# Designs tried in a protein design run: peptides against a protein of PDB entry 4PN1. Part 100

Target 1, 261 residues: chain A of PDB entry 4PN1
Amino acid sequence: KIEMNFLNKPIVPDTTKVISNFLTHYLITEPVEHVEIEAKLGTLIDLETQNRFEFPVMNETILNPEFNLRTRFESDMTASEHKYLNEFLNQAFRDSQKPGRLPFAYKHTKQVDLFYETEDNSRDKIRVSKNQSDNQVLACVKKRRVADLFLYCPNDAFDIRISISDELPVSMPSGNQQPSLTRLKDRVGYVHQEIKIDLTKTTQNDPVYDTTERHELEVEFGNIADLRDRAQKAKDGMEAPLFRRVQLFMDNVRILRREHS

## One batch from the design tools (peptide; made by RFdiffusion4, then SolubleMPNN)

Design b1_p18_2_s1 (from b1_p18_2, 9 letters changed)
Fold by OpenDDE base, seed 2:
Structure b1_p18_2_s1 (fold): chain B 261 residues (1-261), chain A 18 residues (1-18)
Amino acid sequence: as target 1 above (261 residues)
Amino acid sequence: DEELKKIAEKIKEWIKSQ
């Protein structure tokens, strides 16, 4: 007989606890009503060197937000990296269709995002998302960034930003209002056990830089109601369900950030 | 950046609540 440890009980990694507490705060303590929770792959850039941030740690580390590290997070990757991840996820999708596995769901979407200024000239813009093929309105929201948690990953190709956002549904802008920005999104979505993995190519016109393309990979909690329920249980003293879901989420993130050509 | 400042304050409050 083999035991887990001298207590013969599972223990929770600090990473899981910290992230779980972070999520609990914005799910329960100061609840965000229309919450979106996602992790993006990218690079922590040192503002002084313009190179990848360097910290004296040897593994995945959650950065303390109290410290002014003078960094920015770039959620972009190269076209080659994005293509590689797409191929990797396609293979994972195929493998998951085999007997004995839980299958991925797959969806390919092409949408146009139109950004509008608000009447009160608030910083948050109204985003109208439409299907590219038939111009059907998919969503009209005012998105607000609420909080970020950064993971420095020195052994992997990417660092991680976990973001809490509020996507407030709002009324459509008036027909006479012109968008201040138009963005095309080509998104390939994979869903496994209610965790969403999206590869997104974003095309945007810039007056200075002409047409630019950005490549992003994001991992999102696909069942917020369940996550909120788990967070409430955690607040009430039963933390295990939340820890398990967060660990699943982070394991998927870890798989993706380790993959590179 | 005022928005980033607001986010930072929220995060600080969260840290204090731990």
Scores: peptide ipSAE 0.000, ipTM 0.225, DockQ to the pose 0.065
Fold by OpenDDE base, seed 1:
Structure b1_p18_2_s1 (fold): chain B 261 residues (1-261), chain A 18 residues (1-18)
Amino acid sequence: as target 1 above (261 residues)
Amino acid sequence: DEELKKIAEKIKEWIKSQ
């Protein structure tokens, strides 16, 4: 007979608890109405050295947001890394189609994002997203990033930023208004158990840097209503459903950040 | 580089078409 521990009860990793509490705050305590919750793969950069941040820890570590470590987060990777992850996810997709597995869903989208200045809040721009092929409007939103949680991952290829954002639907800009920025997005999306994994190639013109291309990978909670329900249950004393969902999310993130070319 | 230039041109053309 084997028991999992001396209590013979599941134990929740501290990382799961911390993230769960973070999410609960912005889902329930100070609820964001149109919340988006995503993790991006990238690199924590030390502002002093301009190299990857080094912290005296040996594993995945959530950085305390109360401490300014003078870092910035670069949500980018090399083309080769991006390609490798794409191939990796393609294989995972194929494997998931086999009998006995839960299948991935796949979607490829190409869109144009147009950014407009706004009079109501100069800090946040209005983003109009259109389908590249037919110019159909997909969304018109004002996105505000509410909070970030950073994970330093010294043993992996990437660090992680978990972001809470508010995507407020807004009216279309005036027809006479010109966009201040235009961005092309080529996105391949994988969905497994309502967790979205997106590989995105973003191209934009910059007056300083000319045309730039970014390669991003993001993992997003695909069912916010369910997550909010789980968070509410957690506030009410039943934490297990939330912990399980966060654990699933983080395991997917961990798989991805360990992969490299 | 060449690919980025092509994309840049596409963006410019698209903007003009709006």
Scores: peptide ipSAE 0.023, ipTM 0.560, DockQ to the pose 0.012
Fold by OpenDDE base, seed 3:
Structure b1_p18_2_s1 (fold): chain B 261 residues (1-261), chain A 18 residues (1-18)
Amino acid sequence: as target 1 above (261 residues)
Amino acid sequence: DEELKKIAEKIKEWIKSQ
């Protein structure tokens, strides 16, 4: 007979606890009304060397935001890395359709994002998203980044930024206003157990700068209401449901950041 | 820059609440 430990009970990883507390703060303590919670794959860059930062740690590490670490986060990858991840997720999708598994949902979208300056000259821009095929308005929002949590992952291809954002629905800009920025998004979306995984190719047409292309992978909590409920239960002393959901989210992130050609 | 400062303060408050 084998037991998992001397209590014969599961143990919650410290990373799970820290992230759970971070989420609980912005879900319950200082609640963001229209909250978006996502993790992006990218690279922590040392501002001095302009190379990937080298922290004196040997595994996945949540960075303490109280310290000036002299880094920036680049939420981008090469086209080849992006293509590999797409193929990997396509295979995972196919495998999940087999008997005995929980299936992925799949969606391919092409949209145009138009960014407008606000009348009050606020730093936050209004984003109008339209479907490329029929020009139907999908959303009109003002997005504000509320908080970031960075994970340095020395053993993997990518570092991680977990972001809390507020996406406020707003009225359409006036017809006389021209967009200050236009982005084309080609997005392949996968959903498994209400965790969203998006591969996005973004082409930005900037009036000042040359056209730039970006390849991004993001993982998002697909059911905020459920997550908020779990966070409330955690505040009330029942932490297990929240820990399980955060563990699921992070395991998906860990799988993705390890994959490379 | 000012936005970054606001974010930093919120995160600092969160850390203190742990």
Scores: peptide ipSAE 0.000, ipTM 0.227, DockQ to the pose 0.064
Fold by OpenDDE base, seed 5:
Structure b1_p18_2_s1 (fold): chain B 261 residues (1-261), chain A 18 residues (1-18)
Amino acid sequence: as target 1 above (261 residues)
Amino acid sequence: DEELKKIAEKIKEWIKSQ
């Protein structure tokens, strides 16, 4: 017989623990009320070289946020990469519909995001999201970025940014106010075991760079209430449920960042 | 890119229609 280790018990990867602690802080310790937790695929860029960041490690590594590494994160990919991932997820969707599997849910949305300056000229803009087809308002929020955790992934096509955000519902801007930015979003969304995977094509007018198109992939925790409950249990000494959920999330992220044409 | 220009015009028109 083969055993997992000399204790014959599963162990938790250190990455899972670090991320779990990071999430617990903003779920329980200093709780964000309307929290959004997502991972985006992209590239860590070295500000000095303008090339992909290079660190003397050989595997997935969480970067310590206390160190200034002089990097920026670009949450973008090529149209070809985006198309490939879309096809990959479509196949995964089809396979999940087979007997004995847990099925994906699928949703395709086209929306317009209108960004408005706040009356107090705060850094945070108000985002009004509408359906492109009928202009129905989907959401009106002020999104605040609370914290980021970066994963350098030298063996994969993409690095990862895990972000904690606060999406505060706010009242609609005044009717006479014009948006400072308009963005078209074409989003295909997949949900599996309450983990959301979104492929988004974004088109916007930029005052500096003119009209630009961006291709993004994001992975989001779809059940924050459950995650918060798990985090509370972890604070109370039972960490396993939180670790399992974070492991699931990260495994999905790892699958996606490794997949390439 | 002609496609991006076309999209930009559509966005402008949409904004005006609001």
Scores: peptide ipSAE 0.024, ipTM 0.541, DockQ to the pose 0.012

Design b1_p18_2_s2 (from b1_p18_2, 9 letters changed)
Fold by OpenDDE base, seed 3:
Structure b1_p18_2_s2 (fold): chain B 261 residues (1-261), chain A 18 residues (1-18)
Amino acid sequence: as target 1 above (261 residues)
Amino acid sequence: MEELLEIKKKIEEWLKSL
């Protein structure tokens, strides 16, 4: 007979605890009303070298924002990396349809995002999202970035940014307003156990750089109400449900950041 | 850079609340 450890119980990783506390703050302590919680794959860039930063650590590490680390985060990847991840997720989707597995859901969306300036000239723009095929309005929101956590991942192809955002539903801009920016989005979305994984290709016209293309992968908590309930329980002293959900989320992120060709 | 500094400040406040 074998046991996991001398208590024969699972142990919660320190990373899970730190992230759980971060989420609890913005779900319960200072609650964001229309919260979006996502992780993006990307690269921590050293501002001095303009290359990927080299921190003196040997594994996945949450960076302490109290220190000026002289870095920026670039949430982008090459077209080839993006294609590889798409093929990987397609295979994972197929495998999940087999007997004895929990299946992925799949959705392919092509939309246009129109960005408008606000009447008060606030920093946050209004985004109107429309379906490319029928021009149906999908959403009209004002998005505000609330907080970030950065994870340096020296053994993997990508670093991670976990972001808290507030997506406030707002009324449509006046009919006489012109968009300040137009962006096309081609998104393939996968959902497994209420964790959303999106591969997004964005195209926009830039007056200086002509057409710019970006390739992004994001992982998002698909059930905020459940997550908020778990966070409340954690605040009340029962942490296990929140830890389990955060562990699931992070394991999915860890799988994805390790895959490359 | 300004955005990064603002984010760091918010996270610092969060860390102090732990």
Scores: peptide ipSAE 0.000, ipTM 0.191, DockQ to the pose 0.076
Fold by OpenDDE base, seed 2:
Structure b1_p18_2_s2 (fold): chain B 261 residues (1-261), chain A 18 residues (1-18)
Amino acid sequence: as target 1 above (261 residues)
Amino acid sequence: MEELLEIKKKIEEWLKSL
């Protein structure tokens, strides 16, 4: 018989605890009503060198948000990297359809995002999302970035940004209002155990810069109600359900950030 | 070493504030 450790009890990694506490804050303590929680793969860039940020650590490290590290996060990847990840996820999808596995769900969506200025000239724009094929309105929201948590991953292809956002449903802009920006999104979505993995190609026309294409990979909590329930239980002293869910989320992120061509 | 200690302290304070 093998035991886990000298107490024969599971131990929770610090990364899991820190992320769980971060999520609990914005789920329960200062609750965001229409919360979206996602991790993006990208690169922490040192603003001084314009190269990837270097920190004296040898593994995955959560950066302290209280420190201004003079960094920016670039969530873009190359078309080649994006294609590779798509092929990887396609294979994972196929493998999950085998007997004895929990299957992925798959969805391919093409949408148009129209951005409108608000009447109060607030920094947050109204985003109207429409299906590209039939122009059906999918959503009309005002999205606000609430908080970010950055993970520096020196051994992997990508660093990670975990973001808390508020997607407030709002009324459609008036018919006479013109969008300030139009963005096309081609999204391939994979869902496994209520964790969403999205590969997104974004095309936008910039009046100054020609048509730019961005390639992003996002990992999102697909069941916020369940996550909020788990966070509440954690506040009430039962942390295990939250830790397990965060661990699952992070394991999926870790798999993806390690994959490279 | 002092910088690392300050970082640790700030992290702990931040975690307590959550």
Scores: peptide ipSAE 0.000, ipTM 0.204, DockQ to the pose 0.277
Fold by OpenDDE base, seed 5:
Structure b1_p18_2_s2 (fold): chain B 261 residues (1-261), chain A 18 residues (1-18)
Amino acid sequence: as target 1 above (261 residues)
Amino acid sequence: MEELLEIKKKIEEWLKSL
């Protein structure tokens, strides 16, 4: 017989605690009303070298924002990497349909995002998302980035940005208003245990990346109400449900960031 | 594309709340 440890009880990694506290702040302490919580795969770039950031650590590390590390985050990958991840997730989908497993759900969407300036010329633009096939309005929102947490992953293909956003539903722009930006989005979505995994190809004019097409992978909490409930329980002294959910989320992220051709 | 400096204040507020 083998036991987990000398207490024969699960132990929570420090990374899970730090992330859980970060989420609890924006779920409970200073609650974001229409919160979106996602992790994007990408690369931490050293602004001085323009190469991937190098830090004297040997494993996954949450970066301390108190230090000026002179870094930026690029949430893009190559077409080849994106294709490989798509094939990997397709196989995972197939395997999950077998007896005794929890199945993935799958959705393929093609949409157009239209960005509009606000009347007050605020920094945040209004985004109208429409289905490309029938031009049906899917959403009209004003998205605000609230906070980010960066994970440096020296042993893996990608670093991670965990983001807290507020997606405020707003009224449609006037019919005479022209969009300031148009984005075409091809998204393949997988859902497993209410964790959403999206592979997205985005076509837009991007002067920063000097590319017309981006390839992104994001992992998102699909049940915010449940997550908020777990965070509240954690504030009330019962942390285990939150830690388990964050651990599930992070394990999915860890699987994906390690995959490469 | 995002820089660490852009979100520093928000994260510092979080750290102070712990």
Scores: peptide ipSAE 0.000, ipTM 0.179, DockQ to the pose 0.075
Fold by OpenDDE base, seed 1:
Structure b1_p18_2_s2 (fold): chain B 261 residues (1-261), chain A 18 residues (1-18)
Amino acid sequence: as target 1 above (261 residues)
Amino acid sequence: MEELLEIKKKIEEWLKSL
């Protein structure tokens, strides 16, 4: 007979605990009402060197937000990397349709995002999202980023930013207001066990840089109500359900950040 | 990257010496 350890009980990794505590804070302790929780693949850049940040660690490490490391996060990747991830996810989708597996859901969305200044000149802009095909309004929100948690991943192709955002539904801008920015988004979405994986191509016209295309991959908790319930249970002393969901989320992120062309 | 690689190498060498 083999046991897991001398207690014969599962051990929760520190990464899972730290992330769980981070999420619990913004789900329960100081709750964000319209919370969005996502992880983006990208690169931590050292502001001094303009190269990828270097930290004296050998594996996945959550950076302490209390320390200013003078970094920025770039969520962009190359077209080649993005294409590779798309092909990888397509294969994973196909494999999941086989008997005995839990299937992926798939959705392809093309939308236009229009950004408007607010009447109060607040820092956050109003975003109106429309379907490209029929111009139907999909959403009108004011998004505020509340907090970030950065994971430095020295052994993987990408670093990770986990972000807590508040997506406040707001009224449509007045008909006389012109958008300050327009973005085209081509998004391929995969959903597995209520974890959303989105590959997004964003096209934006910039007067200085001309037309720029960005390639992003994000992983999002697709069931916030369930996550909040799990976080509440954790506050009440039953942490296992939250840890399991965070572990699932992070395992999906880890799979993706290890894939490269 | 070079500095990280050097640190990793030093740690690996240390581990091999144990």
Scores: peptide ipSAE 0.000, ipTM 0.234, DockQ to the pose 0.056; fails the geometry check

Design b1_p18_2_s4 (from b1_p18_2, 10 letters changed)
Fold by OpenDDE base, seed 4:
Structure b1_p18_2_s4 (fold): chain B 261 residues (1-261), chain A 18 residues (1-18)
Amino acid sequence: as target 1 above (261 residues)
Amino acid sequence: SKELEEIAEKIKQWIKSL
């Protein structure tokens, strides 16, 4: 018989604990009402060198937000990287349809996002999302970034930003208002065990710059109610359910950030 | 920016809660 360790009990990685505590804070301690929790793949850029940030660590590391590391995060990737990830996820989807597996769900969405300024001149814009084919309104929200947690991943193609956002449903802007920005969004979504993985191509018309295209991959917690329940249990002393869910989320992120063309 | 300051403060509060 083989045991896991000298206690024969599972041990929780420190990364899982730190992220779990981060989530618990914004789910329970200072709860965000319409919370969105996502991880984006991207690059931590050193503002001094304009290259990828270099830190004297050899593995995945959560950066301490108390320290100003003079970095910015770029969530864009190349078209080739995005295509590779799409093909990878398509294969994962196919494999998951086999007997004995939990299947992926798949959704392809083409939408137009219209951004409007608020009457109070707040920094937060109203986003109206419409179906590109029939112009049906899908959502009207005001999204505010609440917190970020950055993971430096020196051995992988991408670094990670985990973001807490408040996505507040709001009324449609007045018919006389013109959008300040229009964005076309082509999104392929994969859902496995209520973890949502989105590959998105965005096209933006800039009045000053030519049309810009962006390629993004995001991983999101698809069941916030369940996550909040797990976080509450953790606050009450039962941490295991939260740790398991965070571990699942992070393992999916780790798989994706290691895959590149 | 005011927004960045608010985010920073919230993060500090989170850290203190650990």
Scores: peptide ipSAE 0.000, ipTM 0.252, DockQ to the pose 0.062
Fold by OpenDDE base, seed 3:
Structure b1_p18_2_s4 (fold): chain B 261 residues (1-261), chain A 18 residues (1-18)
Amino acid sequence: as target 1 above (261 residues)
Amino acid sequence: SKELEEIAEKIKQWIKSL
């Protein structure tokens, strides 16, 4: 007979507790109304060396935001890395359709994002998203970054940024206003157990660097109402449901950040 | 920037809750 440990009970990883607390703060304690919670794959860059950041740790580490580490986060990858991840997720999708598995949902979207300055000259721009094929409006929002949490992952291909954003629905800009920026987005979206995984290719014109292309992978909590409910239960003394959801989210992130061509 | 300072302050409040 085998037991898990000397108490024969599950143990919650410290990373799960820290992230759960972070999310609970912006879901319950100081609640963001139209909250978006996502993790992006990328690279922590040392501003002094312009290379990947080096820190004296040997595994996944949440960086303390109180310390100025002289870093920036680059939420980008090579075209080959992006293609590899797309093929990997396509295979995962196919495998999930087999008997005995929970299936992925799949969606491919091509959209245009138009950015507008606000009438009050606020720092936050209005983003109008339209479908490329029929020009139908998909969304009109003002997005504000609220908080970031960085994970340094020395053994994996990518580091991680977990971001809290406020995505406020707003009215369309006036018809006489011109966009200050236009982006084309080609997005392949996968959903498994209400966790969203998006591969996005973004193209934009830059007056200095001509046309630039970015390749991003993001993982998002697809059911904020459920997550908020779990966070409230955690505040009320029942932490297990929140820990389970955060663990699921982080395991998906960990799978993806280890994959490379 | 002002935005970064505001974000930093919010995160500090969260850290105090640990």
Scores: peptide ipSAE 0.026, ipTM 0.416, DockQ to the pose 0.094
Fold by OpenDDE base, seed 1:
Structure b1_p18_2_s4 (fold): chain B 261 residues (1-261), chain A 18 residues (1-18)
Amino acid sequence: as target 1 above (261 residues)
Amino acid sequence: SKELEEIAEKIKQWIKSL
C-alpha cells in the first residue's frame, strides 16, 4: 500500500492557500457585491528595462504586494501565441467530448463595448456591451478594479495577474450621450467544470498605443455563488472545498501559461 | 493614481487579515 505522505493526508500547496485567502477577503471579509474574479496571461515588465522582470526565484511565485517592484503587467500576447492557444483549446475541447470525459462548452461571441463618461468624471466608465450582429444590449456596467495579485512564472511563457473586480449594473447612459471609446471584442469562450477560459481579440482605435489590436487570454471563476459559499465555509473552518476549487482554477491556468508556439 | 492607492490599501488590509 502506498500513502500520500507520512501523515497520509493531503497537503495544500502554499500558493493555493495564499490565493484562497486573497479570494476569501474579497468574497467574505470585505465582500464585493458583484465580484468578478479572473486570471489573465501576460508579462510582468520591469519599468526600468522595459523587459520581462527577472526575480531570483526558480518557479511560480506570488509577488508580495507590499513591495513596490516597479513593474507593470501587460495582458497581451502575440497573434501567433494567441492562435496557438486557440488551436490548443480547440483540441482540448474535442478531446473532452469523448466518452468518459467531462465536456467543454463552447461559445463564440462578437460584441461592441461602448464606454461612457460618468457624471462625476470618475475613472470608472460605464460600459455598454452590445452584440455586433443585432446590436442587442448584453450588459451595462460600471467596472471597478478592487485588487490584483501577481504571479511570476519564470519557467513558463506567461506571468499571471489575478484580479478582483466589481461589475456594478447601471442604467443606460442618456441617448444624447456619445461614447468616449468604442472597442470591438471577438471572444471565444470555453467552459469546463464552471471555469471559463476566454480568448479575446480586441480592436480599439487608441491614439496612445501603437497597437490597435490586443490578444488576451483570461481564466475566470464561472460560479461565484459557489465560490463564495466555499469561502464562507473556509472562514468557518472548513477550507478543503475552497482549496480544491482554487487548485482546479490554478491548474487550468498553469496548463495554459506553459503553452506557446 | 488614487485608484491604485486604494487598491494597494485594500490589499494591505487583506495581508493584515492573514
Scores: peptide ipSAE 0.025, ipTM 0.365, DockQ to the pose 0.062
Fold by OpenDDE base, seed 5:
Structure b1_p18_2_s4 (fold): chain B 261 residues (1-261), chain A 18 residues (1-18)
Amino acid sequence: as target 1 above (261 residues)
Amino acid sequence: SKELEEIAEKIKQWIKSL
């Protein structure tokens, strides 16, 4: 018989601990009320070269936000990469329907996002999301970015940004207001064990990307209440439930960022 | 940007909590 280690007990990766601590801060210590927690696949760009940054590390590394590394994050991929990931997830969906597996749920949504200026705060726009087919309102929110955590992944096609956001539900804009920006979204969503995976094609003008069409992959915690409960338990000295959930989330992210044709 | 400065400050608070 073999054992895991000389204690024969599971070991929590340091990455899991750091991310768990990061999440606990914004779930419990300084709690964000309407929190959204997602990871985006993309590229850490060197501001001087405009190419992918090269850090002197050989594996997945959380960047220390205290240091100015002269980077920006581009949350985009090629159409070919996006198509490949879609095919990969479709196969994963099919395989999960087999006996003995936990099944994926699947949803395809085409929506229009309308952005409106606010009278009190011009920085945070109101976003009204509507279904393209019947114009049904899906959401009306003001989204505020709270924090980012970046992972450099030298062995994979993509780097990762984990973002904490506050999505405040707000009243619909007045009928006489015109949107300052209109965005079309074609989203294919997969859910497995309350982890959401979204492939999104977005059509809009973007001053940073200089493209009208963007291809994004997002991984999101689908049960914030459960995650908050786990974070509270961690603060109270029982860390294992939180570590397990963060490990699940990160394993899904790791699978996706490693896929390439 | 002002937004990035605010984000940076919040992250600093997290770092202090380590």
Scores: peptide ipSAE 0.015, ipTM 0.337, DockQ to the pose 0.091

